# Peptides against a protein of PDB entry 2AUS: the designs that were tried, part 3

Target 1, 323 residues: chain A of PDB entry 2AUS
Amino acid sequence: ADIKREVIVKDDKAETNPKWGFPPDKRPIELHIQYGVINLDKPPGPTSHEVVAWIKRILNLEKAGHGGTLDPKVSGVLPVALERATRVVQALLPAGKEYVALMHLHGDVPEDKIRAVMKEFEGEIIQRPPLRSAVKRRLRTRKVYYIEILEIDGRDVLFRVGVEAGTYIRSLIHHIGLALGVGAHMAELRRTRSGPFKEDETLVTLHDLVDYYHFWKEDGIEEYIRKAIQPMEKAVEHLPKIWIKDSAVAAVAHGANLTVPGIVKLNAGIKKGDLVAIMTLKDELVALGKAMMSTQEMIERSKGIAVDVEKVFMPRDWYPKLW

## One batch from the design tools (peptide; made by RFdiffusion4, then SolubleMPNN)

Design b1_p16_3_s1
Fold by OpenDDE base, seed 5:
Structure b1_p16_3_s1 (fold): chain B 323 residues (1-323), chain A 16 residues (1-16)
Amino acid sequence: as target 1 above (323 residues)
Amino acid sequence: SMAEELARVREYLASL
């Protein structure tokens, strides 16, 4: 999520009509909820599905979905996409994750040896999915981006870990324990990050959501519930983006593929096959799609399909048809 | 054994 992407401008004269669309900061509260994502602090105990069902009940919603399962005993960052934004979770599934974990060692190990061995687990590791996972039990590689030891107290090791999506921290701790020669298990786990969602001022509890919904419905105060819900555009911040002309927005919102003439600006480093976010010049999410060209091909070519549009989010009426 | 599983994992990592 922290990869700064260069923005290449293809059309420096392209303007946007301020009367068209609904920028993320200008949505009426009902519309903001319809296109919202909650950065939920999931409590320990319930499943991620139970928590999503509770949010739907609290906020009187028909649909919601989560950005990646947390085990019942695991707390922390659970992005929950609401209503019309529900499918934006597909952008969060492949996103990197961060955890804080407490590892308990089954024997005494010198601190220097703990630090040395844990550093060897940075980079590519082999993982076998747990028996209880819906994933076929094939050996697979996963990236550990970093391991930061926070505290060592005898046999207890508190550490921060950044990992590729679908890395099992329980399995990592088991392998660290093997490498130390004493064995280890996961005592505690909290997820501190899921792509663009982290522990910050946007993190809210189920209790906060109850209170903030009551303040809106009973007292007419929308400020709290507005702050508790992020725009769906937050859920795509980590993706490569393509910004399009106002004249192309309605076509893409109708499910037409993005063609090269519709591009105003784009991120560097897009490859063919990448998941990309198609944005308006007001940073509104129009659609997710598959890049059919590289960034370089989208710059050099005058014609062709740039993005195969897989999922439209924007309503068809926010921008006028100009065809 | 867990030690034999770790050895196989290390051999496989060295083969990548």
Scores: peptide ipSAE 0.000, ipTM 0.277, DockQ to the pose 0.012
Fold by OpenDDE base, seed 4:
Structure b1_p16_3_s1 (fold): chain B 323 residues (1-323), chain A 16 residues (1-16)
Amino acid sequence: as target 1 above (323 residues)
Amino acid sequence: SMAEELARVREYLASL
């Protein structure tokens, strides 16, 4: 999520009509909810599916989905995409995750040895998915981006860990315990980040959502519920972006593939096969798609399919048909 | 066994 992507401008004269679309900051509250994502602090105890069902009840929603399962006992950052935004969770599933974990060692180990061995688990690790995983139990490599030891208290090791999507912290801790020679288990786990969603002022509880919905419905105060819900565009901040002409927006919103002439600006470093976000010049999410060209090919070519459009989010009527 | 898992982890770490 923290990768600063250079923005390459192809058309510096491209303007956008302020009357078209609904920028993330200018959506009426009902529309903001329809295209919203909650940065939920999932409590320990319930499943991620139960929590999504509760949010749907609290906010009177037809649809919602979560940005990657947390185990029942695991708390913290659970992005919950609402209504028309529900499918944006597809962008969050492959996103990196951060956790704070408490590892309990089954024997005494010198602190220096703990630090040394845990450092060896930064980088590529081999994991086998747990039995409860819907993923086939095949050995696979996963990246551990960083391990930061926060505290060591005898046999208890508190650490922050940044990992590739689908890294199992329980399995990591088990392997660390084996490498230390004493064994270990995961005592506590909290997810502190899921892609662009982190522990910040946007993090809300289920209780906050009850109160904020009440303040809106009974007291007419929309401010709290508006702040508690992020625009769906937040859920794609970590993706490479392509910004398109106003004249291309309606076509993409109808499910047409993005062609090279529609591109105004784009991020550097897009590769063929990458998941990309197609944006308006007002930073509205139009669609997710698969890049059919690199950034360089999208710059050099005058024609061709730049993005195979897989998931449309924008309504078809926000921008006029200019064809 | 824990010993077999430890052996696999050590073999992996030695291959890095």
Scores: peptide ipSAE 0.000, ipTM 0.274, DockQ to the pose 0.012
Fold by OpenDDE base, seed 2:
Structure b1_p16_3_s1 (fold): chain B 323 residues (1-323), chain A 16 residues (1-16)
Amino acid sequence: as target 1 above (323 residues)
Amino acid sequence: SMAEELARVREYLASL
């Protein structure tokens, strides 16, 4: 998620009309909620689905969805996309995740050996999904980006771990315990990051949402609920972006594929088949789609389909039809 | 605690 992508400008003269669209920072509160994502601190106990159902009740919403299941006993960062933004969670499913885990060892192991063995689990690991997972139980590789040991207290090992989406920390800990020769289990787990969502000032509890919604509805104070909800564009910050002309926005918002002439600027390193975010020049999310060209092909070509548009988010009326 | 917070949220949701 922290990969700063170079921005390549294709049309340096492209301007945007300030009267068109609704930039993420300038949405009325009702519209901000309709296109919102909550960085929820999920409590331990409830399922991710129960928590989403509670948010819908608290905020009087018809639709919401979460950016990746946390087990009932697991706390921490659960992105919850609201209303018209609900499907932006598709951008978060493939996103990297960070956890803080407490591993309990079933025997005494020297600290030097713990550190050495845990370092061997950085990189590609082989996992089988647990029985309770909706994912087919095939052996698969997953990347462990980093393991940072925070504390070792006898048989208790507190560590931070950055992982590819769908890495099972419980299974990682089990395999570490086997490699140590004593066995281990996951005592505690907290998710500290899900793509662009982390433990920061945007992290809110279910109680905060109750209070902030009350302050808005009963006291007329919108400030707290506005701060508690991130714009849906936050949920695509980690994706490669393509910025388009004002004249292309309405067509893409109607479900037309993005063609090369519509591109103003784009991130470097887009490959064919990548999930990309199509943005306005005001950093509004128009759509998610599949790249049909590389960045280089989008620069060199004068025509052709650049992005196959899979999911539109922007309303059809925010920009004028110029076709 | 998160347990106390969850209890308060459940109580509130039961009052609605």
Scores: peptide ipSAE 0.010, ipTM 0.427, DockQ to the pose 0.701
Fold by OpenDDE base, seed 3:
Structure b1_p16_3_s1 (fold): chain B 323 residues (1-323), chain A 16 residues (1-16)
Amino acid sequence: as target 1 above (323 residues)
Amino acid sequence: SMAEELARVREYLASL
């Protein structure tokens, strides 16, 4: 999520009409909710699916979905996409995750040895998915981006870990315990990050959502529920972006593929096959799609399909048909 | 602190 991408301008004369669309900061409260994502602090105990069902009940919603399962006993950052934004969770599934874990060692190990061995687990590791995962139990590589030891108290090791999506922290701790020669297990786990969603001022509880919904419906106070819900555009901040002309927006919103003439600006480093976010010049999410060209091909070519549009989010009427 | 937040999570788990 933290990869700064250069922005290459292809059309420096492209303007946007301020009367068209609904920028993320200017949506009426009902529309903001329809295109929202909650940065939920998932309590431990319930499943991620039960928590999504409760959010739907609390906020009187027809649809919602989560940005990647947390086990029942695991707390912390669970992005929950609402209503029209529900499908944006597909952008969060492949996103990196951060956790804080408590590892309990099954024997005494010198602190220097704990630190040295845990440092060796930064980089590529081999994992086997647990029996309970819907994923085929094949050996696979996963990247550990960083391990930060926070505290060592005898046999208890508190650490922060940044990982590739679908890295199993329980399996990591088991392998660390084997490498230490004493064995280990995961005592506790909290997720502190899921792509662009982290522990910050946007993190809210189920209790907060009950209260904030009540303040809106009974007291007419929209401020709290508005702050508790992030715009769906937050869920795509980690993706490479392509910004399009106002004249291309309605076509893409109707499910037409993005052609090269519609591009105003784009991120550097897009490869063929990458998941990309198609944005308006007002940073509104139009659609997700698969890049059919590299960034370089999108700059050099005058025509052709740049993005195969897979999922449209923007309503068809926010921008006029200009073709 | 994250240790205090984890402790609050433990207390909440023990109360459920």
Scores: peptide ipSAE 0.008, ipTM 0.434, DockQ to the pose 0.077

Design b1_p16_3_s4
Fold by OpenDDE base, seed 1:
Structure b1_p16_3_s4 (fold): chain B 323 residues (1-323), chain A 16 residues (1-16)
Amino acid sequence: as target 1 above (323 residues)
Amino acid sequence: SMAAELAAVREYLASL
């Protein structure tokens, strides 16, 4: 998520009509909710599905979905995409995650040895999914991006860990315990990050959502519920982006594939097969799709399908049909 | 101190 992507401009003269679309900062509250994502602090106890069901009840919503399951006992960052934004979770499922974990060792180990062994778990690890996972129990590699030891108190090791999506922290701790020779288990786990969503001023509880919805509906105060809901565009900040001409927006919003002439600017380093966000020049999410060309091919070619459009988010009427 | 951050995390988790 923290990779700064260079922006390559193809058409420096491309302008956007300020009367077309609804930029994330200019959406009426009802429209903001329809295209929203909550950075929820999931409490320990409930399932991620129960929490999504509660949000739907609290906010009187028909649809919602979460950006990646937290186990019942796990708290912290759970992105919940609302209504028309519900399918933006597909961008968050493959995103990196950060956790703070408490590991309990089953024997005494010198602190220097704990630090040395945990450092060896940075990089590629072999994992087997747990028995209760819907995922087939095949051996798989996962990346551990970093391990930061926060505290060591005898047999208790508090650490921050950045991981590839679908890394099992419980399995990581088990393997660390084996490498230490004493064994270990996961005592506590909190998720502190899910792609672009982190512990910041946008993190809200279920209680906050109850209060903020009440302030809006009973008192007419929109400010709190507006701040509690992020625009769906937040959920794609970590993706490579392609910005398109106003004349291409309505076609893509109708489900047409993006062709090379529609591109105004794009991120560097797009590869064929990458998930990309198609954006307007006002940073509105039009669609998610699969890149059919690299960034270089999108620059050099005059024609062809640049993106196979998999999911449209933008309404068909926000931009005029110019075909 | 790390103990104060851990206590704050535990208090925060207990206040939810």
Scores: peptide ipSAE 0.007, ipTM 0.386, DockQ to the pose 0.054
Fold by OpenDDE base, seed 3:
Structure b1_p16_3_s4 (fold): chain B 323 residues (1-323), chain A 16 residues (1-16)
Amino acid sequence: as target 1 above (323 residues)
Amino acid sequence: SMAAELAAVREYLASL
């Protein structure tokens, strides 16, 4: 998520009309909520679905969805996309995750051996999904990006782990325990990141949401609830972006594929088949789609389908039809 | 009412 992507400008003279659209920082509070994502601190106990149902009740919403299930006992970062933003969670499903885990060893192991063996689990690992997962129980590979041991207290090992989406930390800890020869289990787990969402000033509790909604509805103070909800554009910060002309926005908002002439600027390193975010020049999310060309092909070609548009977010009326 | 819904949420949060 923290990778600064180079921006290649294709049209340096492209301007945007300030009267069109609703930039993320200029949305009225009701519209901000309709296109919002909460960086929720999920408490331990409830399911991710129960927590989403609570948010819908607190904020009087018809629809919401989460950016990747946390088990009932697991706390921490749960992105919850609201109303018209609900489907932006599809951008978060493939995103990397970070956790802090407490592993309890079933026997005594020298610290040097713990450190050495845990380091061997950085990189590609083989996993089988647990029985309780909705995922087919086929053997699969997953990447462990990093393991950072925070503390070792006898048989208790506190560690930070960055992983590919759908890596099971419980299974990782089980395999570490087998490699140590004593066995191990996951005592505690907290998710500290889900793509662009992390433990920061944007992290809010269900309690915070109750209070902030009350301050807005009863006291007329919108500032707190406004800060508690991130714009949906936050949920795509980790994706490669393509910025389009004002003249292309309404067509894409109607579900037309993005053609090469509509591109103003784009990130470097887009490959054919990548999930990309189509943005306005005001950094508004228009749509998600599949890249049909590389960055290089989008620069070199004068015509053709650049992005197959899979999901539109922007309303059809925010920009005028210019066709 | 919204007040009753907020009260039910506060009660739930106090039970966690």
Scores: peptide ipSAE 0.017, ipTM 0.391, DockQ to the pose 0.096
Fold by OpenDDE base, seed 2:
Structure b1_p16_3_s4 (fold): chain B 323 residues (1-323), chain A 16 residues (1-16)
Amino acid sequence: as target 1 above (323 residues)
Amino acid sequence: SMAAELAAVREYLASL
């Protein structure tokens, strides 16, 4: 998620009409909720599905979905996309994750050996999904981006770990314990990051959501619930972006594929097959799609399908039909 | 600060 992407401008004269659309920071509260994502602090105990059901009940919503399952015992960052934004969670499923984990060793190991062995688990690791996972139980590689040891207290090792999506920290700890020669288990686990969502001022509890909804409905104070809900565009910050002309927005909102002439600016490093976010010049999410060209091909070509549009988020009426 | 994050994690783990 921290990859700074260069922005290449293809049309430096492209303007946007300020009367069209609803920029993320200018949505009326009801519309903000309809296109919202909560950075939830999931409590330990409930399943991620139970928590989503509670949010739907608290906020009186028809639809919601989460940006990647946390086990019942695991707390921390659970992005919950609301209503019209529900499908944006698919952008978060492949996103990197960070955790703070407590590993308990089953024997005494010198700190220098703990540090040396844990550093060897940075990079590519081999994992098999646990039996309880809906994921096919095949051996696969996963990336560990970093391991930061926070504390060592005898047999207890507190560490931060950044991982590729679908890395199992329980299995990582088991393998670290085997490499140390004493064995280990996961005592505690908290997720501190899910793509662009982290532990920051946007992190809210289920209790906060109850209170903030009451302040809005009973007292007429919308400021708390407005701050507790992020715009759906937050859920795509980590994706490569393509910004389009106002004249292309309505067509893409109707499910038309993005063609090269509609592009105003784009991120560098897009590859064919990448998931990309199609944005307005006001940074509104129009759609998610599959890149059919590289960034270089989108610059060099005058025509062709740039993005196969898979999921539209923007309503069809926010921008005029200019065809 | 890293120390404040560690303190918050320790307080959280001690509250469980």
Scores: peptide ipSAE 0.011, ipTM 0.387, DockQ to the pose 0.043
Fold by OpenDDE base, seed 5:
Structure b1_p16_3_s4 (fold): chain B 323 residues (1-323), chain A 16 residues (1-16)
Amino acid sequence: as target 1 above (323 residues)
Amino acid sequence: SMAAELAAVREYLASL
């Protein structure tokens, strides 16, 4: 999410009609909810599925989905995509994660040795998925992006860790304990980040959602529930983006592949096979798709399929058909 | 070493 992507302009004369679409900041409250994502502070105890079911009951929703399972005992950042935004979670599944973990050591180890050994776990590590995962128990590599030791109190080590998606912190702590020679276990775990979603002013509890929904329905105050729900476009901030002409929006919203002439601007560093977000010039999410060209090919070519459209989010009527 | 274990796992994964 923190990688600033350069924006390359292909058509500097492209304008957008302000009457077309619904920019993320201009959605009526009902439409904002239909295209929303909650940055939920998941409590410890319930499953991620139980929490999603509770949100659906609280907010009177037909559909919702989460941006990656937290175990029952794990608290913190759980993105919950609502209604028409539900499938935006596919952008969050491959996104990096951050955790704060408490590791308990099974013996005494000097602090200097703890710090030295934990630093060796930055980079590529080997993991075996836990027995309870539906994932084949094949050995796999995962990247640890960083380990930051926050506190050491005797046998208790509090640390922040940034990891590739599907890294098991419990397994990491077990291997650190083996490398220290005393063994270790995970005492506590909190997820502090899931891609673009982090611990910030947008983080809300289930209690906040109850109160904010009542303020809207009983008192007519929409401000709180509006702030508690992020636009679905937040869930794609970490993806490479392609911005398209107004004339291409309705075609893509009907499920047509994006062709090179429809591109106005794009991020640098897109590779063939990358998941990309197709955006309007008003920063509305039209669709997710697979890049069929690199950024360089999308600049140099005058024709061809730039993006294979996998999932449309935008309604077909927000922009006019211009074909 | 972690590097030698990573090499052996890469070889194993390439054989699958």
Scores: peptide ipSAE 0.000, ipTM 0.336, DockQ to the pose 0.012

